# Designs tried in a protein design run: peptides against a protein of PDB entry 6RGO. Part 346

Target 1, 392 residues: chain A of PDB entry 6RGO
Amino acid sequence: MALKLLGFNQDATCFSVISSNKGVTIYNCDPFGKCFELEKSTSNDEELDFLVEMLFSTSLIAVVDKTIGASKRKKLKIVNTKRKATICELTFPHEIMDVIMNRKIICVVLKSDQIFVYDISCMKLLRTIDVRGEKLKSTSKFRNSEAVGDIGVRVSLSTDNNSILCYSSYSKSDKENAPLNDIVVFDALKCIQINVLPAVHQSNIVCIACSPDGMLMATASEKGTIIRVFKTIDTENDEPILVNEFRRGSRPSRISEMKFNHDNTLLACVGESDTIHIFALPVTTTEADANEDDTLQQSSHSLSSSINGLQYISKGLANRFGKIIVSKIPTQSQQRHVAYIKIPENAKYRIGFPKDTTNTIHICGEDGNYLVYSIPRNEVGPCTLVKSNTFD

## One batch from the design tools (peptide; made by RFdiffusion4, then SolubleMPNN)

Design b2_p29_3_s4 (from b2_p29_3, 11 letters changed)
Fold by OpenDDE base, seed 5:
Formats: sequence, C-alpha cells, structure tokens
Structure b2_p29_3_s4 (fold): chain B 392 residues (1-392), chain A 29 residues (1-29)
Amino acid sequence: as target 1 above (392 residues)
Amino acid sequence: SEPTINWSGSEEENLEEIKKLLEEAEKLA
C-alpha cells in the first residue's frame, strides 16, 4: 500500500500517516498501536493528500483535505477523534499550505503567503500576517503552479505556552524574485514581532525548527548542506546570534524536517538523503550552580571551531536588510553530526523526540517502519536500534 | 475576505468541548 507520512505530534507520542486505502491513520508510539482512523470519503483511486496537526496525545486534531476540489483545500476541520466528530470548520480565502499548533495557538499558512494566528481556546483570529507585504501584492504573477508547490512560507511554533512563531519572509531586495531567506520571530500570543534575522541563507529557506521553549531556531536552505542555529530573541550588537553551524553534507540534498530534543542538547535532521543526522548543541551552562569540586577533566574535545567566522557581507546597498550571513568557517572545520541513522534510500522519514528520554529518537518511514533509536552521547557513531514496529 | 467559522452545534458547547481538550493537553505537560 502507498503510505504518506504526515509526521509526529509535538512530544513524539503519536504519529500520523495517510494510507491510500484507508485514509488518515494515527498511531500511538507506546504502547504501539492504531488509535484513530479517518475513513476515506471517496471510493476513487485518487491520491489522498491531507494535512493533520495533532494536539499532543489528545483527541483534538486539525485536518485539511487536500485530495480534491478547491473548496476542501481551503477548509480546516477541528475534529474530536474520540467522538469521531467535527467540532468546527474554518474556511479560508486561499488554499491551506500548512497548519501548526500548540496548547494556545493554531497557525494556518495559506498559498497567499498569509499566516492566520488563532487563539485555540476561543477560536478567535488574533492576527493575519501578510508575509508578502502590501508592496508585492501588485506582482500578481502567481509563480507558475507546478514547480512552485515547494517554495512557500515555512513556519515553526514552540511547543510550550510562550508560543514563539518563527516564519520565513522575503528579503527586502527590490528584485521580483526576492528569496524567502529572512526569518521573523513572532510572539503569537501577544501578536508582536520580537526579532528579524535577515538573509540567514543565500537561497530560500525550506525547513525551520523552533526549540520546544522557543529560545533556539534551526534553518536550512534548498541546498540543505548547512544548518544554522540561532537564538530567537537575543541579539548581539543588533545582529542575530548564531549559536551553531552544522554541515549535513557536501552534496545538495533537501531537508524535509528538523527537530530539537526537549532539553535543546540535540538537533536532528531528515530529508531526501539515506541518513538522519543528529547534532550536539552546546549546553548553555547557566553559571549558577558551579559547585567547585568535581575536577573531572572531561577532555570534551569540543571541536570549538570558533564560530567567530560569521560575518554579514553587505552587498553595496546600505539598507540593514541587504546583509547576507557568510560563514568564514572553512568547510573542513564545520561541526559534523555526533550521531546518525541509516535509512533506506529515497524513503521518506519523519522524526520526533520523546519528552522523557532525551537520548532517544523516534522515526517513522513511508516503508511502514516505526523505529526507536538510542543516541550515543560520548562517541561519534551510529544510533542503536532499541525497538521496531510495522504499520500498514 | 476574512475566514469564516461554522460550528457543528452551538458555539458555546463547541468551545466548552475545545476547552476540555486543552485541559487534557495541559495535564500532559
């Protein structure tokens, strides 16, 4: 059967899939099993396409039927899975591209490059964010429909109640083909812009991950060779703070998903490559409880490749937003993965970090495998398979 | 055009259902 992965929920306790024969299925991770099924409404051999966003392991889901008909693609259903009932249906002016939520906020991304921010507790619209801005509305050249399905506004939302929203925005270049290479950090509850990270890559950003606490964000471009990790809120001399720069590989390969673990010590990435990469983040030791005694010289050969090599190259136009982040770090001294998982070539996988086990990663594949891996902490190497299950 | 919302029952009953589900999500925090 053809499976299409939708992803894990916020805490990796559940994942969702589309089965061509059944429709949407939600699986529980532990104990492993099917917990919900949304039956296919049509007998047609049409390729099923859905967006499904879960509210943790609760019975609340947000569903968009993208399979057929321009009307359904504009509709967001809020569903109670225990009751198998729609609570409400929201209808948008344009096709829904993405849906993300936490305990406080639901964000709906449209094909119009608009983000609708709702308070989930009352289903009221808090803000409409127009990522194109008023000036770019006049170039009604709908990017030619076929190849462009992949280049849109990307979003990530913190899983905590602070509800930090990171989204890709167009650089202020006067060019009709401005890349989506800026990041805006937005407080979704207060409806205020917190920060703007200009030109974090040279090309469009195709993947964003926010940390659970909203304090960190990871970005990848269409090239997928370099991942950058930034602080979301803090700035140094009015410039974005780059925490880490990771090299996924030398070959271009799309990154489809990135995730932080719950303590911000690990960043995982997956995409079109045969390898899931896991990177170690520097532990921000809060200086406080440095009690003196334990002289364990852990010679952590932290390859502290001094990240002092990042500069904004201003291309000659004096506007603050014309800066591009350029790594001065030689390609050989870029931080590599600390751990990896080999996956089948061309298999689409999704990743999730469970809350209770910071050294464990959950993965699932369109091959019907749900796998739990242990992540080595002290040595660079492969992850160890701990548990495996299959699903149809 | 602004987004429209269609409730499956009364708005009040549907919002109280959402509220209960949010309270379930907070207990899992």
Scores: peptide ipSAE 0.709, ipTM 0.973, DockQ to the pose 0.916; fails the geometry check
Fold by OpenDDE base, seed 1:
Structure b2_p29_3_s4 (fold): chain B 392 residues (1-392), chain A 29 residues (1-29)
Amino acid sequence: as target 1 above (392 residues)
Amino acid sequence: SEPTINWSGSEEENLEEIKKLLEEAEKLA
């Protein structure tokens, strides 16, 4: 059967897939098994396309049927999976491109480059974010949406209750074709812009990940060769703090998904390449615990030697034209992957980090494989397969 | 045009259902 992956939920306890015969199926990861099935509404041999966002392991899902004509692509259903019923249906002015949620917020991304932010507890609209802004409304040239179908606003939301929303925005350029290479950090609950990271890549941002706590974000451009990790809220001299710059590879390859683990120690990325890459993040010692525990000096010496290259290159080259050039971390200081997983070429995979095991990663493929890997802590190398299951 | 919401029952009953699901999500935290 042709499978399409929708992805993992926030804590990787479940994943969702589209099966051409069945419609949407949700699998539980442990114990592994089918937990929900949404039957396709049409007998037509049309290629099924859906957005599904699940609220953790609950029976609440947000569903968009993208299979059928332009009217249904504007509808978001909130569904209770236990009773197999729609609670409510939201209708938007434009096609829904993405849906993301946590315990507090639903964000709906439209083809119009608008983000609708809802309070999930009352289903009230808190904010409409127009990423094009008012000045671009006068140029009624809809991007000729035909040719470069895959460049749109990207979003990521923290899985915590702080509800930090990171989204791609247009750089202030007098050029008609300004890239989506700025990042805006937004408090989705308070509806306040917290930070703006200008020109974080040279080309459009195609992938964003927010950390579970909303303190970090990872970004990748169309090139997918460099991943940058920034602090979301904190700034140094009003400049964005670049925490890490990772090299995924030398060849351009699209990154489709990135995720942090629950303790912000790992960043995984997947895409069109034959390899899932996992990067170690520096442990942000919160300054608070520096005072008391003088005693246990002994064993931590060995890993310190390789991490010495973390120069905070806070040197924002304020170039004469007010463009914050994200200081190129010297190519020599680019951290490599700590671990990797080989996947079949041309198989789309999705990734998730379980909450309870910070060194475990869940992956699922359109090849019908659900795989659990252990991530090596002390050595650079392949992940170890711990569990495998198949789905149809 | 603003987005519209269509409730499958009463708004009050549907919101109480959402609230119970959110309370389930908070217990899994």
Scores: peptide ipSAE 0.695, ipTM 0.971, DockQ to the pose 0.918; fails the geometry check
Fold by OpenDDE base, seed 2:
Structure b2_p29_3_s4 (fold): chain B 392 residues (1-392), chain A 29 residues (1-29)
Amino acid sequence: as target 1 above (392 residues)
Amino acid sequence: SEPTINWSGSEEENLEEIKKLLEEAEKLA
């Protein structure tokens, strides 16, 4: 049976899959089992394709039927899974490429490189973001490159109520083939651009992850060899702050998904490789005001030695053309994974971090495996399998 | 063309349904 993974919800309490015979199925993670099924309405042997975005573990889902030949690729259905009914249907001018949601906002990405930002509470359009801008509208030769996995706008949204939206944008080059290698940080509630990170990679950005609190963002290019982590809001001398540069590998491999855990201490990545990589982030000690008193000598054992290599190379070489070249962390200062999971070759996997267990990762595969792993804290090594379930 | 919304019932009843689902999502926070 051909399974296609749609992914985990925001807190990894559920995941969604397409089954060729059944349509869309949503699984609960704990207790493991089916919680919703959307029956296949069409008897055609056409390969089913859907977008499904869940509002946490609630009965609210956003659904797009992307099946080839379907006139529905421009339609977003808001569905109550408990009553098995559509609440409303939104029709867009262009094909829907992506949908992301939190408790406040729905963002809809179109094939036109437009992002529509909605207030979910009233289903009102707050903003239309045109990522191409006015100048690039004229040279829209739709890249009829059907074959190379459509290089479009990538988006990620914070899962909190701050609703920080990160999206890829075209570099300001007069070249007809400007890469999608800029990032814009946008307050989706206030409809304000907060930050712009120019040329964060040399090639198109193909994966973005926002932290749950919206304070961090991870990016990967088409090469997928280097992952960069930035602060979203904070700047140093009006320049973007590069927090980490991670090396996934030396060989090019597409990253399909990245996620932060709920306390911003871990970043996981998955893609076309046989390995899920987990990276440790430096704990930003917010200097909470140390009120004086309680002398509890908790012996902070010395994980200190490996972190010392993060020299903040805040030396932006302002090259003569006023382009902020994001200072590449020297190849020697590039951090490796702290943990990993081996997955079957050519199996597509998705990842999720549960809220209550910061050292646990949920993964699911198109092979029909749902797996829960424990992440080692104090050592570099493989994750330990804690639970396994199968689905069809 | 601007995006269009088609409600399955009255807009008011459908918005009150969305509001209840959002209140459920906030209790899971």
Scores: peptide ipSAE 0.698, ipTM 0.971, DockQ to the pose 0.909; fails the geometry check
Fold by OpenDDE base, seed 3:
Structure b2_p29_3_s4 (fold): chain B 392 residues (1-392), chain A 29 residues (1-29)
Amino acid sequence: as target 1 above (392 residues)
Amino acid sequence: SEPTINWSGSEEENLEEIKKLLEEAEKLA
């Protein structure tokens, strides 16, 4: 049977899959088992395609049936899984490409490069973001650049109530084929743009992850060789917005998913390669003035790789040449993974971090494996398999 | 064209159902 992975929910307590014979199935991670099934609407041997976004471990799901007809691809169903009933159906002007939610917000990404931001509590449209319209205002030529193939607007939303939305935008370059290599940081609740990170990669951004608290974001381009981590908010301190640069590999390989763990200490990435990579983030200890005694020398070898190479181009030149956020960081300052998982070649995997165990990662494969790994703390090396289950 | 919403019952009843599900999500926080 062909399985297609939809992914984990926000806290990795559940994951969703498409089974060619059954339709959409949602599995609980612990105890492992099937918790919901949405039957396929047709007896046809057509390849099933769905978007499913689950609101944590609740009975609220957002579903898009992409299998049949251009009309269904424009419809978002809000479903109660306990009742097996549609609560409402939203119809959009264009095909839905992505849906992301938290406890406050639903974001719907269209093939038109539009993002619709809804307040989930009243299903009210708060904002329409027109990523193409922003490009067209910057470029004098109305080129209908049809999104060439798989290159569209990418989004990520913080899982907390702050509802920080990060999305890819078109660079303001006068080039006819401006890449989707800018990032916009947006407060989805207040409908305010917080920041713009221009030219974070040289090519189109194909993967974005927001941290659970919305304070960090990770980006990868279509090359998938370098992952960059940024602060979402400009801190008052003259701290660099670019906090980390990680090297996944030397060969180009598409990254399909990245996730932060719940305490922002780890970033995992998965894609077309035989390896899930896990990177350690430096803990920004806010020096709270905790005075006294406890001499527990946790020799946290702060891999303070002094990013000495960020020449602060003074504030005055930044107005004419957009913030060169990406100085050529020397290849020597690129951090490698601290941990890894080997996966079968050509098997698509998804990743999730459970809330309660910051050193545990959940993974699931189109091979029908659900696996739980322990991440080593003190040593660079392979993750240890803790639990395995199968699904079909 | 603007997005349209089709409610499966009354808007008020369906919004109260969504609200209950959101209250479940907040208890899991």
Scores: peptide ipSAE 0.691, ipTM 0.971, DockQ to the pose 0.929; fails the geometry check

Design b2_p29_4_s1
Fold by OpenDDE base, seed 1:
Structure b2_p29_4_s1 (fold): chain B 392 residues (1-392), chain A 29 residues (1-29)
Amino acid sequence: as target 1 above (392 residues)
Amino acid sequence: SEKLKKEREELEKEAEEIEEKLLKLKEEE
C-alpha cells in the first residue's frame, strides 16, 4: 500500500502515517501498536494528503485535510482521538503548509508566508507574523504561484514551555528574489523577537530544528551538504554564535527532517539520501570547570575525507559571511562521534528521539518499517538495531 | 518509567482541560 509518513510526535512516543486505504493512522511506539485511525471522508482514489500534529501522546491532535479542494486546505481541526470528535475548527485565508505545537502554543504556517501563533489553551491568536511584510512595499509581483518549488517559510518550535520559535525569513537584499536564508528566533509566549541570524546559508533554508529546550537550532539549505548549529538566545558581541558545522555529505541531497535529542548531545538528519546521519554535539562546558589539566593526548587521527558526516570547522567561510562570529569553538577536539543508519534507497524516513533514552533513535519508513536503534557513544560507526516492527 | 507514566497522565489532564475550555468557547459562539 502507498504509505505517506507524517512523522513522530514531540517525544517520539507516537508516529502518524497516511494509508491510502484507511486515512490517517497513529501508532504508539511502546508498546508498539495502532492507537488511532481517522477514516478518509471520501471513496475517491485521490491521493490522500494530510497534516497531523499530535500534542505529545495525548488524545488531542491538530488535523488539516489537504486532499480535497482549496477550502479544506485552509481548515485546521482540533480532534479528540478517544472520542473521534472535532472539538474546534479554524479557517485561514490561505492554504496551511505546516502545523507545529507544544503544551502552550500552536503555530500555523500559511502559503502566504504568514505564521499564525495561537495560545492552545483558548485558541486565541497571539501573533500573526508576516515574513513577506517588509518586501510587499516594493514589488507588487506576487511570485507567480507556479513557482512549484518547496521554497516556503520553515519553522521549528521548542517542545518545552518556553516556546522558542525559529523561522526562516527573507534576507534584506534589494534583490526581488532574496533567499529565505535568515533565521528569526521568536518568543512565542511573549510575542517578541529575541534574535536574528542573517544569511546563515547562501541559498534558501529548507530544514530547521529547534532543541527541546529552545537553546540550540540546526539549519540546512537546499544543498543539504552543511548543517549549522547555532545558539538561539545567546549572542557574542551582538553576533550569532555558531556552535557546530557538520558535513552530511559531498553530494547535494535534500534534508527533510532534523531533530535534537532531549539532552542536546545528538543531532540527527534524514532526507533523500540512503543514510540517516547522527552527529555528536560537544557539551559546551560553562567556563567554570576549565581547570582540570587532563592532558589526554587526543591523537588527531586525520579521519579520512571519505567519512560522510565529518565536522568541518571552516574558519574560511566565517570571513565570507561577515558577522557570524565563529566564537572560538573551544578546540576541544573531542572525537566528534558520527553515527549512521543505512535506509533503503528512495524510501522516505522520519526520525524521533525518545525522552527516556538519549542514545536511542526511533525511525519509521514509507516501506512500513518502525525501527529502534541504539547510537554508539564513543565510536564512529553504524547504529545497532534494537527493535523492529511493521505497520500497514 | 513511573516518572514518564506520571508525566503522560499530567499531559492528558492538561489536554482534557484544554478540550473543556475549547468546547465551552464553542458553546458561547
Scores: peptide ipSAE 0.484, ipTM 0.911, DockQ to the pose 0.858
Fold by OpenDDE base, seed 3:
Structure b2_p29_4_s1 (fold): chain B 392 residues (1-392), chain A 29 residues (1-29)
Amino acid sequence: as target 1 above (392 residues)
Amino acid sequence: SEKLKKEREELEKEAEEIEEKLLKLKEEE
């Protein structure tokens, strides 16, 4: 049967899939098994397409039927999985491209490059973000939405209650073909823009991940060779916003998903390549309560020395050229993965980090495999398979 | 763990409270 992966929920306790014959199925990770099934509403051999966003492991899901039919693609349903009932329905002016939620908010991304931010508790619209509208004030020509192929606005939301929304935006370049290579950081609860990161890549951003606490953000471009990690908030200390630069590979390959683990120590990426890459992040030791005793010799390889090459171009030059956030980081500062998982060629995989075990990763494939891997701590190498299950 | 079970029960309760509010709003339209 053809499987299409929708992904893991926020805490990797569940994942969702589309089966061509059955419709949407949600699996629980532990104990492994089906927990919900949404039957196919149509008898037609049409390729099923859905968006499903889970509210963690609760009975609430957001569903968009993207199967052929212009009206359904514009309709968000909130469904109770226990009752198999639609609670509410929202209709949008344009096709829904993505849906993301946490305990506080739902964000709906439209094909129009609009982001609708809702309070989940009452489905009240808090904000409409028009990612094109900021550009239209400078350039009167509406780009026909048709010519922007597979390149749309990308979003990621913190899984915590801070509800930090990161999204891709168009660069301020007067070029008719401005890339989606800026990032906006937005407080979705307060409806305030926190930061703007201009030109974080040379090409369009195709993947964004926000950390669970919203303090970090990872980005990848269409090339998928370099992953950049940024602080979302400007600290009062003149610390560089760019925290890390990772090299996934030398060959271009699209990254489809990135995720941080729950303590911001690991970043995983998956895509069109035969390899899931896992990168170690420097632990920001807040110097506070280092009580004496547990001198676990974490070999803090002092990453301090390699970051010194990011000369903060003084405040004066920043005004004219914009914050050049990405000076050419010397190729020597590009870290490789600390761990990896080999996956079958041509199988799409999704990734998730469970909350309880910071060195465990959950993966699932369109090949029908659900796999749990242990991540090595002290050595660079392959992850160890701990558990495997199959699904249809 | 018991902590995870409790967090899951708290989340399910929050989801039920959201559902109840959304159903009431739909009856008022």
Scores: peptide ipSAE 0.468, ipTM 0.907, DockQ to the pose 0.821
Fold by OpenDDE base, seed 2:
Structure b2_p29_4_s1 (fold): chain B 392 residues (1-392), chain A 29 residues (1-29)
Amino acid sequence: as target 1 above (392 residues)
Amino acid sequence: SEKLKKEREELEKEAEEIEEKLLKLKEEE
């Protein structure tokens, strides 16, 4: 049967899939098994399309039926999975493109390039962000909405209670076809814009990942050759801090998903390529653990020599017009993957990091495979398969 | 892990409290 992957929840304890005959199914990862099913309401041979966002492993999910008619595509349902009951229903002026949540916030992305931010505890609207309206304030030229293909606003939310929202925005260029290549960092609880990162790529941003703590974000463009990692909140001299620049590959390939692990030491990416790439991030030693013993000094030397080349982010020419151009890291200082997983070229995969094991990754495929891999710590190489399960 | 079980039980209680609030708001409409 044709499976469509919806993805992992925030802590990779569950994943959701659409089965053409069954509807939406949620699987628990450990112990592996089906924990919820939403049956198809219609006997029609229509291709099922849903958005499902889980509140971790709880009984609460957000569901959007995208299968049939413009009216259902505008409805968000909050559902109790144990009772199979709709608790709340919200209707939007435009089609829902994405839904993300944590313990505090739900964000709903519309086809109109609007982001609706809600307090989950009462479904109160905290903010409407109009990404297009912000562009129109900066540029006099209307883009006709109809001709913009598969490129919309991308969002990512921190999984912690800080609720840091990262979203793509239109550049302030006077070009009618301004790319979605700016990033806005937003405190979703306080409803305050924290930071703006201008022109982080040359083309449209198609993938964003926020770290679990909201302190880092990763971005990829439609080319998918370079991944950039930035600090979200911290700035140096009012300029964005570029922490890492990773090279996924030399050939263009779309990245569909990126994830940080829970300690911000790893970044994984998946997409249209036959390879999941895992990159190592430099461990920011927080000064607090300075009291435990001197003995681990020796092994860190070999990786440190390659990282020292990043300190010379040359003062990017502050062009006279105050446009912060993110200085391109020289191609020589671009880091490669530290680990990889080979996947079938024609199978879409999703990725998740469990909280308990920072060197373990969960993956699932539209081929019906759920796989757990161990990530090598000290060597560049393939990940080791630890567990495998199948689903239908 | 007992820690994971306790974290799941705490998250489920928060979800039940959210559900109870949302149901009350729906009865007031």
Scores: peptide ipSAE 0.468, ipTM 0.907, DockQ to the pose 0.866
Fold by OpenDDE base, seed 5:
Structure b2_p29_4_s1 (fold): chain B 392 residues (1-392), chain A 29 residues (1-29)
Amino acid sequence: as target 1 above (392 residues)
Amino acid sequence: SEKLKKEREELEKEAEEIEEKLLKLKEEE
């Protein structure tokens, strides 16, 4: 049976899959088992395509049926999983590309590069964000999404109540083919733009992860060789603060998902490669605990990679050349993973961090494996398999 | 943990309160 992974929920307590025979299935991680099944409405052998966003481990989900006709691809359903009932249905002017949510906000991304921001408690529209802006409304050339691979607006939402929305935006380059290489940081509750990170990569951003608290953001381009981590809110001299630059690999490979753990100490990435990479983030020592004199000379060679800030080289007064981010981090001093998991090359995997255990990662594959790994703290090396389950 | 169980019960209650509000809004349309 062909399985398609949808992903983990916000706290990695559940994951969702599409089965060609059954439709959408949601699994609970602990105790492991099916908790919800949505039967396919059609007997057709058409490849099932759904968007499913869970409200944590609750009975509420957002569902988009992308399989059945152009009309359903524009419909968001809020479903109670216990009652198997549609509570609310919203219809959009364009196809829904993505849906993300937390306890406060639902964001709906359309094929038109619009983001609709809703208050979940009443499904009231708070904001419509037009990522193309006024200039690109005239170029009615919908990039035929078939020929240029799934290059659209990418979004990530903080899982906390602060509801920090990070999204990819078009660079201000007057080129008809401006890359989606800017990031906007947006307060989804207040509907205020907090920050803009211009040209964070040379090519389109294909993956974004916001930290659970919304304080950090990770980005990857189509090349997927470098991951950059930024502060979301803080700026230094009106420039974005680059916290880390990680090297995933030397070969180009698409990153499909990134996740921070709940304490912002780890960043994991997964994609088309045979390896899940886990990177260590600098521990923000809050100034308060500096008083305890514990002279533990643990010669942990802190890879004090001097955070060589991103310099924007503005090439001259000509409005045509967007700010180019030049990494000051030498290619040799780019941090590598501290831990890894080997996965089958032909199986798509998803990742999630559980809230309770900052050194544990949940993964699931289209091969029907749900796996729990322990992340080593003291040594660079492979993660240890703690638990395995299979699903169909 | 008991803390996680309590957080899950609180989240489910918030989800029920959201559902009740959305159903009322649907009855008013």
Scores: peptide ipSAE 0.470, ipTM 0.908, DockQ to the pose 0.864

